Peptides against a protein of PDB entry 1ZZD. Designs and how they scored, part 127

Target 1, 109 residues: chain A of PDB entry 1ZZD
Amino acid sequence: FQVVNPYLLRDLVDLGIWDEGMKQYLITQNGSIQGLPNVPQELKDLYKTVWEISQKTIINMAADRSVYIDQSHSLNLFLRAPTMGKLTSMHFYGWKKGLKTGMYYLRTQ

## One batch from the design tools (peptide; made by RFdiffusion4, then SolubleMPNN)

Design b2_p29_7_s2 (from b2_p29_7, 14 letters changed)
Fold by OpenDDE base, seed 2:
Structure b2_p29_7_s2 (fold): chain B 109 residues (1-109), chain A 29 residues (1-29)
Amino acid sequence: as target 1 above (109 residues)
Amino acid sequence: SELEELEKKNEEIKKKNEELEKKGIFPEM
């Protein structure tokens, strides 16, 4: 099962750049933020090595904004200067604690 | 509508995640 990174969406929203245009951009880029000029390089580097949110998840989360809202509260408990290791740990910890709202796990085909 | 279908899929994903949790399956990197 593949973890679909929910932190990317959160970070984009926090940057104030999440909108329909951004959503469509990510869809066309298969979830990659590497080409976005308004995203800090630190985030690009982070999500370069950490699994990026899938196109499917982007669409789903954009469709149901409540997912982000619920997740943002959960993520706020853990996120401070995230690193690859920290994000991984947060996913596992959140999973263990049942904080899975907004955390998507997809079967790899 | 498409939105309704996406919302339905989200609920399915949530349900699936709950199932995975019950099985003690942790996500893969």
Scores: peptide ipSAE 0.008, ipTM 0.194, DockQ to the pose 0.114
Fold by OpenDDE base, seed 3:
Structure b2_p29_7_s2 (fold): chain B 109 residues (1-109), chain A 29 residues (1-29)
Amino acid sequence: as target 1 above (109 residues)
Amino acid sequence: SELEELEKKNEEIKKKNEELEKKGIFPEM
């Protein structure tokens, strides 16, 4: 699975470029936005610096919520203070439900 | 710098997101 930085998600939404295509792009690029032509360079520089640390550390630093992307089912999950264990549980939840197409997002609590 | 301005903007947006979350509103695709 892959976790999207909550600030990155916010900025992509703010730019009006967040959609299903963008989600799939992030999956294939391991969360990197460096190759996106429609993203300002200053944003790329900002998140390049942030991306130098582990996603686990990024999640721990996030106070409100993070987005989990299921690479297999394209399932997006909004989690409050997510942990690796919780993300794993939700990943298996998606498998258990037999999702044919990814949900846009799922809030667990 | 541009980065400093973005960081300030991020804090403002963070507060807005917290408000939206409290109301049960999440970003839409």
Scores: peptide ipSAE 0.000, ipTM 0.204, DockQ to the pose 0.018
Fold by OpenDDE base, seed 1:
Parts: structure tokens; sequence; C-alpha cells
Structure b2_p29_7_s2 (fold): chain B 109 residues (1-109), chain A 29 residues (1-29)
């Protein structure tokens, strides 16, 4: 399963809107809450700034899963403002964590 | 519960991510 940003999870629980439907939505949206009408704009703005941190979590989850399969999952990365430095660091981190499949999709947020 | 399991895993990943940031593996935004 896909891990939710721990701070986001806390805030969603505090709002009382965490349920199975919310979990599935976040999995489909790769942790993005921008499309949720019942989330305060303040929280949406906050988690725009921590989007890259959420991607670190995604890489960690992908690496954990790759240990149990012969071919690593395709890694989909979402970056708010990608730079060569960011891309290089993420690539090397994935390599160090044992990902056999490189970045399959790069998407900008 | 499923929520408790997810929270536990998220806390573990949070700690790992903080450690990685301290080591400078990822550049700042």
Amino acid sequence: as target 1 above (109 residues)
Amino acid sequence: SELEELEKKNEEIKKKNEELEKKGIFPEM
C-alpha cells in the first residue's frame, strides 16, 4: 500500500474526514489533497510546500516493495519544481535503496 | 486496525526521512 505523509494523515484524522474512501483517493492522487473540497485552503497551501517530502516517502515505499519482487515496480515521481540537482539526488537515492527499475514517469506538480 | 498500522508505518518513515535530510541526501527545495 501507499503511505500517506504522516503530517497530512494527522491533520486529516484531526479533521474527522479520514476513512477508507479518503485513503483510496489519496492513493490514486499520489498524496495530493488539492482536489478535496472539504479540506481547508490553509492545509492545501501548507502541503504544497512539503510535496517533495511526500515524494521521499513514495521512494521509500517503492524500495521496500522491490525487496520482495524480482523486477522493481516502475517508479512515478512528482516534483513541484524539478531541478537537475533534485532529479540526480532522487535517482541516486533510489539506486542506493536497491531499485532495479529507474524512473518511469516524471510529472510536474 | 488498518489505521493504526498505517500510522505506525508513517512514523517509521518520518524518522527515516528526517535522518536522510540530516545527511543531505536530498537537496533543499
Scores: peptide ipSAE 0.014, ipTM 0.264, DockQ to the pose 0.060
Fold by OpenDDE base, seed 4:
Structure b2_p29_7_s2 (fold): chain B 109 residues (1-109), chain A 29 residues (1-29)
Amino acid sequence: as target 1 above (109 residues)
Amino acid sequence: SELEELEKKNEEIKKKNEELEKKGIFPEM
């Protein structure tokens, strides 16, 4: 695994497919993009040959680019020493919680 | 408006979340 690879994130952003859903998907798939139908095959091949980004790196990037600050903070707290399953569940929960909070915030402004 | 765009984005995220849940990608919480 490549420990640090900012290019994947760039490419996903360039494709316009980077969002919270994509973030969660990558976490659950150990950073693999091979199963994504909306990603060009050339891109899949590229990151297959270059080595896919580690799950840790994906999680870090996801935390840095979190839409909701509270969800981001939650993720950072759980990066300390969680199991994969626990981290995924908590991140997903944090995302849902962030959505609810965000909606409330948006409606009240 | 910015608010409308944010609300739209939120709805899109919600839809994607539902799709991911249907696929069973995420573990049960």
Scores: peptide ipSAE 0.006, ipTM 0.197, DockQ to the pose 0.181

Design b2_p29_7_s3 (from b2_p29_7, 13 letters changed)
Fold by OpenDDE base, seed 5:
Structure b2_p29_7_s3 (fold): chain B 109 residues (1-109), chain A 29 residues (1-29)
Amino acid sequence: as target 1 above (109 residues)
Amino acid sequence: SELEELEKKNEEIKEENKKLEEAGIFPEM
């Protein structure tokens, strides 16, 4: 499943830019706000997603096997090594441990 | 070589993840 950082969601709402379009954007961007022009840089610097961290971890794993995976690729491309279940558990664990709060679900797997 | 570049990128990612963890943003996975 895909989720949004609840603090990020709050901040996006406070900025007045949260809408259906933003939601769809985040879905396509796997929760990343780095490409949003209407988000202050300080928020971009502050917020990293569990997805981004997990993808970097996957890249590390792949690199150990001499396989480089571009972070910009979709989730499906990253499933070469890990199973979808493993990715889900990683995201969930990282999210739970990092945020210590609820999650906003964007979509189910 | 391609392998050397990959290893370099790997180390950069590890360093970044560690930095994020130390900053308390997210735990390192």
Scores: peptide ipSAE 0.009, ipTM 0.238, DockQ to the pose 0.027
Fold by OpenDDE base, seed 3:
Structure b2_p29_7_s3 (fold): chain B 109 residues (1-109), chain A 29 residues (1-29)
Amino acid sequence: as target 1 above (109 residues)
Amino acid sequence: SELEELEKKNEEIKEENKKLEEAGIFPEM
């Protein structure tokens, strides 16, 4: 499953450009809106920044957990052998927690 | 606007994260 940023979803809906085609586009583009011509540049910049910040925020949250021995070990293991899968999982989880909102899950057909 | 508010918030968080990066908290990605 691919998770869509709830704020992005809202903004796309507000722009009136959310449809099945857009949904499929996001699936194929791994959530990126950078290539969409009908999206304002400021919105592209916003969600680029949000994406970057969310990754850093999650790592920061994990670092805060490192105060505890058990959490520090888990973090160390993660950092020593990071994988795309692990990063993605943390990104989605941390984003959800950080934004205090639900996330929309896209399904491939 | 709502977008401007979000941008402002993002910039604030970005600045904070920059400080954390400088402190060596974040790994290379």
Scores: peptide ipSAE 0.014, ipTM 0.245, DockQ to the pose 0.030
Fold by OpenDDE base, seed 2:
Structure b2_p29_7_s3 (fold): chain B 109 residues (1-109), chain A 29 residues (1-29)
Amino acid sequence: as target 1 above (109 residues)
Amino acid sequence: SELEELEKKNEEIKEENKKLEEAGIFPEM
């Protein structure tokens, strides 16, 4: 599964560009908005570092648990708190540094 | 609206994360 920064999602909604198409785009781009023409550059700059941190954490989690992300199907977006597992908490600390809030998960249906 | 629902859920997650942090679940760097 993929995690998206909640602030990014909110900002996309505020811009009025959040829809099913945007969701699928983010899935294919691993959460990056750098290639979106309808997003202000200042917003791209803001989320550049956050995206990098988030991706690093996702990669670490995937490597640790051999998580497979299936992009062949549409994904559901939902909010989720970190688990209390010690091993996962190490990863979620990295998430907290990048996300600064709860996480949105994109899961394959 | 969708945004309002997301914000509500986000606040709930923040509260949960705070509890986890206070319990020492999130390690210090």
Scores: peptide ipSAE 0.007, ipTM 0.220, DockQ to the pose 0.049
Fold by OpenDDE base, seed 1:
Structure b2_p29_7_s3 (fold): chain B 109 residues (1-109), chain A 29 residues (1-29)
Amino acid sequence: as target 1 above (109 residues)
Amino acid sequence: SELEELEKKNEEIKEENKKLEEAGIFPEM
C-alpha cells in the first residue's frame, strides 16, 4: 500500500491536480512531489522536509516490524490546522523522544 | 530563515536515511 501525508493530499486537492494519474505517480515516487511540473515550487520546498520525515518514519516502521512481528504500535498525532513548521517541529520532537510514528498517513492502494 | 533551518534538518534526515538504506533497510510499501 501507499502512504500519503494527509496534508499533502489536501494541498494537491486544493490545487485541483489530484487524480488517478497523480495517485499512481506518487506510488512510483514513494510520495515525492519534487518531480511534478504542475506543482508550485513553494509547495515543493515546504514538503521536502515533510517527505524526508515520512520516509524516515516508514523505514523505521519497516525495521521495527522485521524484528517484532507480533508487536505493532503506532502513535498518530492529530492537529486541527497545523502549519508546516509546526508539523516538522512536532515530528522532530517525537523522534528525539523516541517516537517512531507521530504523523497520520492516508493508506491507498 | 525558517526555510533554511528546515533545509538543514532535511539534510540531516537524508543522511540518516542513507545510512539505513546502506544497512539494507528499506521502506515497506
Scores: peptide ipSAE 0.006, ipTM 0.222, DockQ to the pose 0.034

Design b2_p29_7_s4 (from b2_p29_7, 15 letters changed)
Fold by OpenDDE base, seed 5:
Structure b2_p29_7_s4 (fold): chain B 109 residues (1-109), chain A 29 residues (1-29)
Amino acid sequence: as target 1 above (109 residues)
Amino acid sequence: DELKELEEKNKEIKKKNEELEKKGIFPEM
């Protein structure tokens, strides 16, 4: 199971911001980069559609399994954009505090 | 391995970022 979109991975590498911390952050955020302050808005817009589609698929799969596994509370967090945004910020903050130096990225355009 | 190549590229870019930071140059978004 590939957690990170390979095109997103390449773009993050091109920005020079890919590391193990970023990987773990993306895993916890189910591939979303919307909460990252060091990512250009154009890139966020590009992957927003991809992320939304992926989340919809995951939700559908979870709904099919809901009879066997109660994940309703977890799903509610993902469906509620404001709540998810807050969690994203919290996770990012924790990751950021673990960095030895501040995140720095290259962007020519 | 593609991932290993990307990781190496990322390391090089990070070094460049550090050099730019030392010069007081910050990229615009």
Scores: peptide ipSAE 0.026, ipTM 0.344, DockQ to the pose 0.018
Fold by OpenDDE base, seed 1:
Formats: sequence, structure tokens, C-alpha cells
Structure b2_p29_7_s4 (fold): chain B 109 residues (1-109), chain A 29 residues (1-29)
Amino acid sequence: as target 1 above (109 residues)
Amino acid sequence: DELKELEEKNKEIKKKNEELEKKGIFPEM
């Protein structure tokens, strides 16, 4: 099934950043690309003005996520001054590195 | 289908980007 907006999918493919990790990231973010550090701002602006995905799509993605997720991996985050934006970026990075869990541990200093 | 075609395109683009990176060229954003 279609996981993301087809035009967004095209744009992500054109950037060469589409993969299973990106797919799972988008599931956790309800299709939002706003927190992605490797996406041009003009694309973020474009899709900010659009209702990114339907509720039906969210449900479908959640079902797909249940099949994919393996809790055998965890991400440890070490942040001096954490922000939501930075946490989102690090979460995405974890997915890009093949982590299969949405669970992470935050350590602050 | 369309998704398979896009995924194949993505694979090709990733390969090209990696080669460009090795040459010190980075995609513009």
C-alpha cells in the first residue's frame, strides 16, 4: 500500500534518501518531514502547507510497523542540551543506521 | 508498479551519490 504522499515519495527518492528506515521514521512522525535534517527547507515548506497523510494511511503504516519492528536494538542518546528537533534528528539517524526500535535512552550532561 | 520503479530509481541515485561523495562532490540541496 501507499505509505506516504506519492509526491513526497517521489521527492525523497529524487534525494536518494528513501529506504526502510525513512519509511519507519515517517510512521513515527505521522508522515511529517519537518524534523529531517537532510531535506531541503523548500520541500518542508511545501508539504507543511498540505495535509500530509490521511488517518487511513496512518493506520496502514502502523500495521506495517508492527511487522517490521524488532526491539532487539536500542539507541542511546547523549545530549548536553536536548531539544525536540535534535531528538528527532537523532531518531532518524538511528533508523538510517538500521535500528529497528523506536525506543531510546536519553542521557543528559 | 510505480512503487517498485521508484525504489529502483532510489537505489540508482544512492549509488550515484556515493560515487560523487567519493570524488568530493556533494549533492546540492
Scores: peptide ipSAE 0.030, ipTM 0.399, DockQ to the pose 0.018
Fold by OpenDDE base, seed 4:
Structure b2_p29_7_s4 (fold): chain B 109 residues (1-109), chain A 29 residues (1-29)
Amino acid sequence: as target 1 above (109 residues)
Amino acid sequence: DELKELEEKNKEIKKKNEELEKKGIFPEM
């Protein structure tokens, strides 16, 4: 399992953009917000360092299993294949606009 | 449950934002 960074979760809540769609997006992106069009760049810059945090540390910061997401290499894939990341972001945008389309899933394990 | 509390907070913030959007203070995303 992989857990969403609790500080990121709070920031997303403060922005009023946390919902099921956002949760699914994060699952497909291994916790990355770099591809989100509705997140300020300064927050993206801040959380670039999140990838340097061990999964164990992130898990330990979250007591509720409900914040667990599927562990995948989607972050690495996003970095190596930005086009795929863009596609996922578009699906997220479509979800937010009410299209309710399927989210692209980048799970590798 | 911390997540439930955050989700509740998010719901409240969304409602406030919707009110502001209705007033035309900022555009809907």
Scores: peptide ipSAE 0.031, ipTM 0.353, DockQ to the pose 0.017
Fold by OpenDDE base, seed 2:
Structure b2_p29_7_s4 (fold): chain B 109 residues (1-109), chain A 29 residues (1-29)
Amino acid sequence: as target 1 above (109 residues)
Amino acid sequence: DELKELEEKNKEIKKKNEELEKKGIFPEM
C-alpha cells in the first residue's frame, strides 16, 4: 500500500520539491497542498476539484506520523493569528531543525 | 510499484531539490 497519493507524488517530484519534509507536511495537512506557496496554482486547482488523497492514504499517513511522533520531539507552536502560509513555513522550519514529528501542537493567542 | 518507482526518481533529483531549496522555494519562518 501507499502512504502518499502516487499522482500527487508524481507532480511534486516533477516540481523537484518532494522530500521527507514535504511528506511530513502532507501528513500534517491530511494531504492538502492548498497552503503550499511553492506549488503552482494550476496544480492546486487540479487537486481542488478532486479529492487529493483517498481515505486509505489518510489512514496510512496518520499511522506514519504516529511512528515519527514516538521517535522524536514534538513541535509546539504558539501564534497570535496564524495564516496557512505561516503554518507551512513553521512546519518546514521545524523540519530543517531536525524535528521529525512536525507540527504537533498549535496554539493561538 | 508505482510509488517505489517515483521515490527512486526523487532520489535521482535529490541534488536539484536541494538547490531549489537554497533558492527559497520552501517557506521560511
Scores: peptide ipSAE 0.026, ipTM 0.361, DockQ to the pose 0.163

Design b2_p29_8_s1
Fold by OpenDDE base, seed 2:
Structure b2_p29_8_s1 (fold): chain B 109 residues (1-109), chain A 29 residues (1-29)
Amino acid sequence: as target 1 above (109 residues)
Amino acid sequence: EKELKELLEELEKKMEELYKKYEKEFEEV
């Protein structure tokens, strides 16, 4: 089930663009506001879904966490349209960042 | 999705093997 982020709802209401149409749009877009032309880019950046966050950023976060943890950890990557090329790139980048002991889990929308 | 997960796992194993190979070489030098 999909739940609208209450803070996003607040911000959309503050913008005066919240209505039934917006609600239906969010439902069909799995909570994404990235395609809305009347939403400031700053809000789009703030409310990126897990599918819209850069995988590089996720890998960086995992690498940063590995500095503070001394045990194997899992890395969950979320891809809308995963390809072998993307997987290879992410793997090499993760390897370079020291995630050699990490477990890789792929999730798709 | 399952195929891609399997491919990722295979890639990880190959990279680990390669890493161990080169690590051993560095230790011997």
Scores: peptide ipSAE 0.020, ipTM 0.329, DockQ to the pose 0.038
Fold by OpenDDE base, seed 1:
Structure b2_p29_8_s1 (fold): chain B 109 residues (1-109), chain A 29 residues (1-29)
Amino acid sequence: as target 1 above (109 residues)
Amino acid sequence: EKELKELLEELEKKMEELYKKYEKEFEEV
């Protein structure tokens, strides 16, 4: 079960490209509009799903937060198609960036 | 996927152990 972001829905309607086909496309793509050629890049950037955000960026954000918080915090990562090599690289990147805690939660699609 | 998660957890444990080892070395010096 998934729901379409209401703001994304609004913007797609405003663009005049919302229809049943678009709805079904989003369902099959888990809300991603990245593959749509008729959507402006600015909207693609704005509405990146959690699966589309660079994991490196997430790790960087976590490292940045760790500078300003004393107590340990959790790091959650989301990967569509993880590999052992990718997981290992992410792990060591996190350590290199000075994360105080390990990976708390990993979600896969 | 479950296998990868388990492997990640094992890696985390190994890294934590290594970290503690080196931390003790620094404290003892």
Scores: peptide ipSAE 0.020, ipTM 0.318, DockQ to the pose 0.035
Fold by OpenDDE base, seed 4:
Structure b2_p29_8_s1 (fold): chain B 109 residues (1-109), chain A 29 residues (1-29)
Amino acid sequence: as target 1 above (109 residues)
Amino acid sequence: EKELKELLEELEKKMEELYKKYEKEFEEV
């Protein structure tokens, strides 16, 4: 399992900020660069981890994909700190968006 | 007793209401 996305590694090298310290930082941050002040925001947006993407956005993307598929598809949701309320609202939002399969996998950090 | 289709329609309405109820919490996800 590679901790660092190869494209991210390239971009960090291009920025001249890749070093052993950066590597260790990414390991401790589970690959997240969101907390790095010396990384441009556009790169942060590009390399968001699954834990950093809005679950609403994920559901929207899944719903969008479902428009073009005939068969049901599984949806994976990732929550850092799920609550019953969040899970409930997420479920109903998925229903409202017309997801065929809905939530099949729930992953928590 | 209600027909299944009527029950489903009622369920849909209730689900919509619940969605609105939890909408704020969902925006935090």
Scores: peptide ipSAE 0.022, ipTM 0.367, DockQ to the pose 0.557
Fold by OpenDDE base, seed 5:
Order: C-alpha cells, then structure tokens, then sequence
Structure b2_p29_8_s1 (fold): chain B 109 residues (1-109), chain A 29 residues (1-29)
C-alpha cells in the first residue's frame, strides 16, 4: 500500500495546502507532487516518488536508512513494465542491502 | 547484540544464496 512521506506531509501542511483534495490527488498520482502548480519547485525536486527515481537508487537509499520504504513488495508495485524475474531480483536485492546495512550498524555499536 | 549479529550474519548468508538463485538483471526504472 501507499503511504504519504511524513516529511512531505509536514511540508505540505506548513505550506497550508494540505487538505482532502490534496490527499486524494496524491493517492491518484501515486504520491507524485510534480504536477501540482502550488508546490514550490524546490519541494518537487526534493520529494521524488518511486516513479521518478531509479528503483535501484531508491533501494540503495532505503538501505542507507535515508528513505523509508514500507514494504519491498510495495516498491515492486511501482516498477514499470515488471516481469516476475525483475521483481524477484529487485526484492532480494533490497533485502540483501538492508541486511548489510543492519550488520554495519551493529558493528559500529 | 553479539547474538543478534551472529544470527544476522547467518541470515545474510542464506539470503545471498537465495539472491544468487533468483538473480536476474533488472533495469533502473
């Protein structure tokens, strides 16, 4: 399922443009704010969706704990023209990267 | 933490094996 980025939500609220209409827009646009005329370009550049960034890049950022991804399967839903093989590979890639990051964190404790 | 680390290392090894089994190239979309 799709969730709203909490930082994006904060910024939209701060702009005073968060409302039910905005919520529905984000749902229908798969979280993209790129088409919103009342959002500053700086925010559009900052808040990209899984449609707007390389899937591999998103996975790498998530592995580094810089981007929140709810579920790897949810990420797979945003893959354009997916095949089962590609989805499976991406799933395991994300999992592997997540584990490596976890191990790194524990080693630095 | 030590126990958890060891368990995660074991899990990582297992997942690497699975990854190799299912690995196929995917495009950066």
Amino acid sequence: as target 1 above (109 residues)
Amino acid sequence: EKELKELLEELEKKMEELYKKYEKEFEEV
Scores: peptide ipSAE 0.022, ipTM 0.341, DockQ to the pose 0.222

Design b2_p29_8_s2
Fold by OpenDDE base, seed 3:
Structure b2_p29_8_s2 (fold): chain B 109 residues (1-109), chain A 29 residues (1-29)
Amino acid sequence: as target 1 above (109 residues)
Amino acid sequence: MEEEELAEKKKLEELEELYKKYEEELEES
């Protein structure tokens, strides 16, 4: 299984690029979005530090709080257009909350 | 690798400190 930040999924949904292909891509790329041409650089920068943490470490931290997700799961969208600074804060907070309350595990077909 | 694990722990510690700051900021706003 591939652990993915739920807020990353939200951001991809907000961009309108979340689909089965994207899901499979994330699985094959170990959760990295750095190679995606259709993702804004700002988002890449936002998630870079988080992604630099090993997936093993993330999995270990979230092992007892896993949430299995596929495309049928609904994701929250941005309620407004926040500043990048605010997004950064929310994303890191969301990452922590994700680790504390549950991480999404993407399954292959 | 032990060295990699140590590096990851340090990164996590840094992130935890950032999270704490962000939580405080969010609570204040």
Scores: peptide ipSAE 0.017, ipTM 0.339, DockQ to the pose 0.051
Fold by OpenDDE base, seed 2:
Structure b2_p29_8_s2 (fold): chain B 109 residues (1-109), chain A 29 residues (1-29)
Amino acid sequence: as target 1 above (109 residues)
Amino acid sequence: MEEEELAEKKKLEELEELYKKYEEELEES
């Protein structure tokens, strides 16, 4: 399974680019949207830091400790930072709420 | 890998603290 932020999914849906192909792409890219041509740079910047840190941390933790890591929890923690100064108060509130509900897991249908 | 992991954890902690400040500011508004 590939963990993704619910707001990322919403944003991709809002952009009209969410489909089975996009889902498979995200799975193969470990949730990264940096390589997507139809995603606004602002959105890429928003998720970049969180994704990079989270993936690196997950990999490092797995390598060092050889334990199962819940990517959902890790991503929830990391996704808090990029919202600062990038979201309106309303959007931030929604983001926070989304983080509390956890992440979605993408899989092949 | 431990040093790198610790560095990332430290970054996370810093970001969490910054997030907390931002959250508090939003709650006050």
Scores: peptide ipSAE 0.017, ipTM 0.357, DockQ to the pose 0.076
Fold by OpenDDE base, seed 4:
Structure b2_p29_8_s2 (fold): chain B 109 residues (1-109), chain A 29 residues (1-29)
Amino acid sequence: as target 1 above (109 residues)
Amino acid sequence: MEEEELAEKKKLEELEELYKKYEEELEES
């Protein structure tokens, strides 16, 4: 399964573009949104850095918990209810906290 | 671990700066 940043999911939901197709796309792209034409460039720039940090966190989680990470094919989504809101300094704080306390999982069946 | 932690801190600082710029743009719009 693949670990996903919960605030990325929130932002995609806020954009109204989150669906099953988007989920599958993110799985195939290892969580990167850089190739999405319907995402604002400002968000792409932000999540370029966010993605890099998230990948390091995922690696650390895998090493610590012996978690198997699959970044290849179709998966089920397990997630907490995201908090909605605008991208702000508080959002950044929430993102940091989210990385420390919990992530969403895309699991194989 | 120390080198990785340092690299992560630097990336977090970059992200904080991006957020600051984004908030300033939102206030001006």
Scores: peptide ipSAE 0.019, ipTM 0.389, DockQ to the pose 0.098
Fold by OpenDDE base, seed 1:
Structure b2_p29_8_s2 (fold): chain B 109 residues (1-109), chain A 29 residues (1-29)
Amino acid sequence: as target 1 above (109 residues)
Amino acid sequence: MEEEELAEKKKLEELEELYKKYEEELEES
């Protein structure tokens, strides 16, 4: 499964481009919206940053905790008060909390 | 490494500001 950033989901809905096809596309693209033609560049830049940070966080989590994490799964970052020193821990906490509170899950259908 | 860290920090700060705006919008909706 793939966890979707709630703001990304909202933005796609607001753009009127969210549908089953879009969902499947995002799954195949590991959450990347860079290839979408009808998305403003500003949003692409934003969520590119989110994607990059999330990937780095995944790597750091795996290295720090010696826990296997499937790096093919994309995470969308959500941090309220991000700091470099707390990034990994905060990101993990936020993700874990999101999973428990009903984050939107993408899965193949 | 230092330059990369600084750039990442700036990006995170920008994201934080944006998320704060989004949270406010969500709370008001």
Scores: peptide ipSAE 0.018, ipTM 0.361, DockQ to the pose 0.030

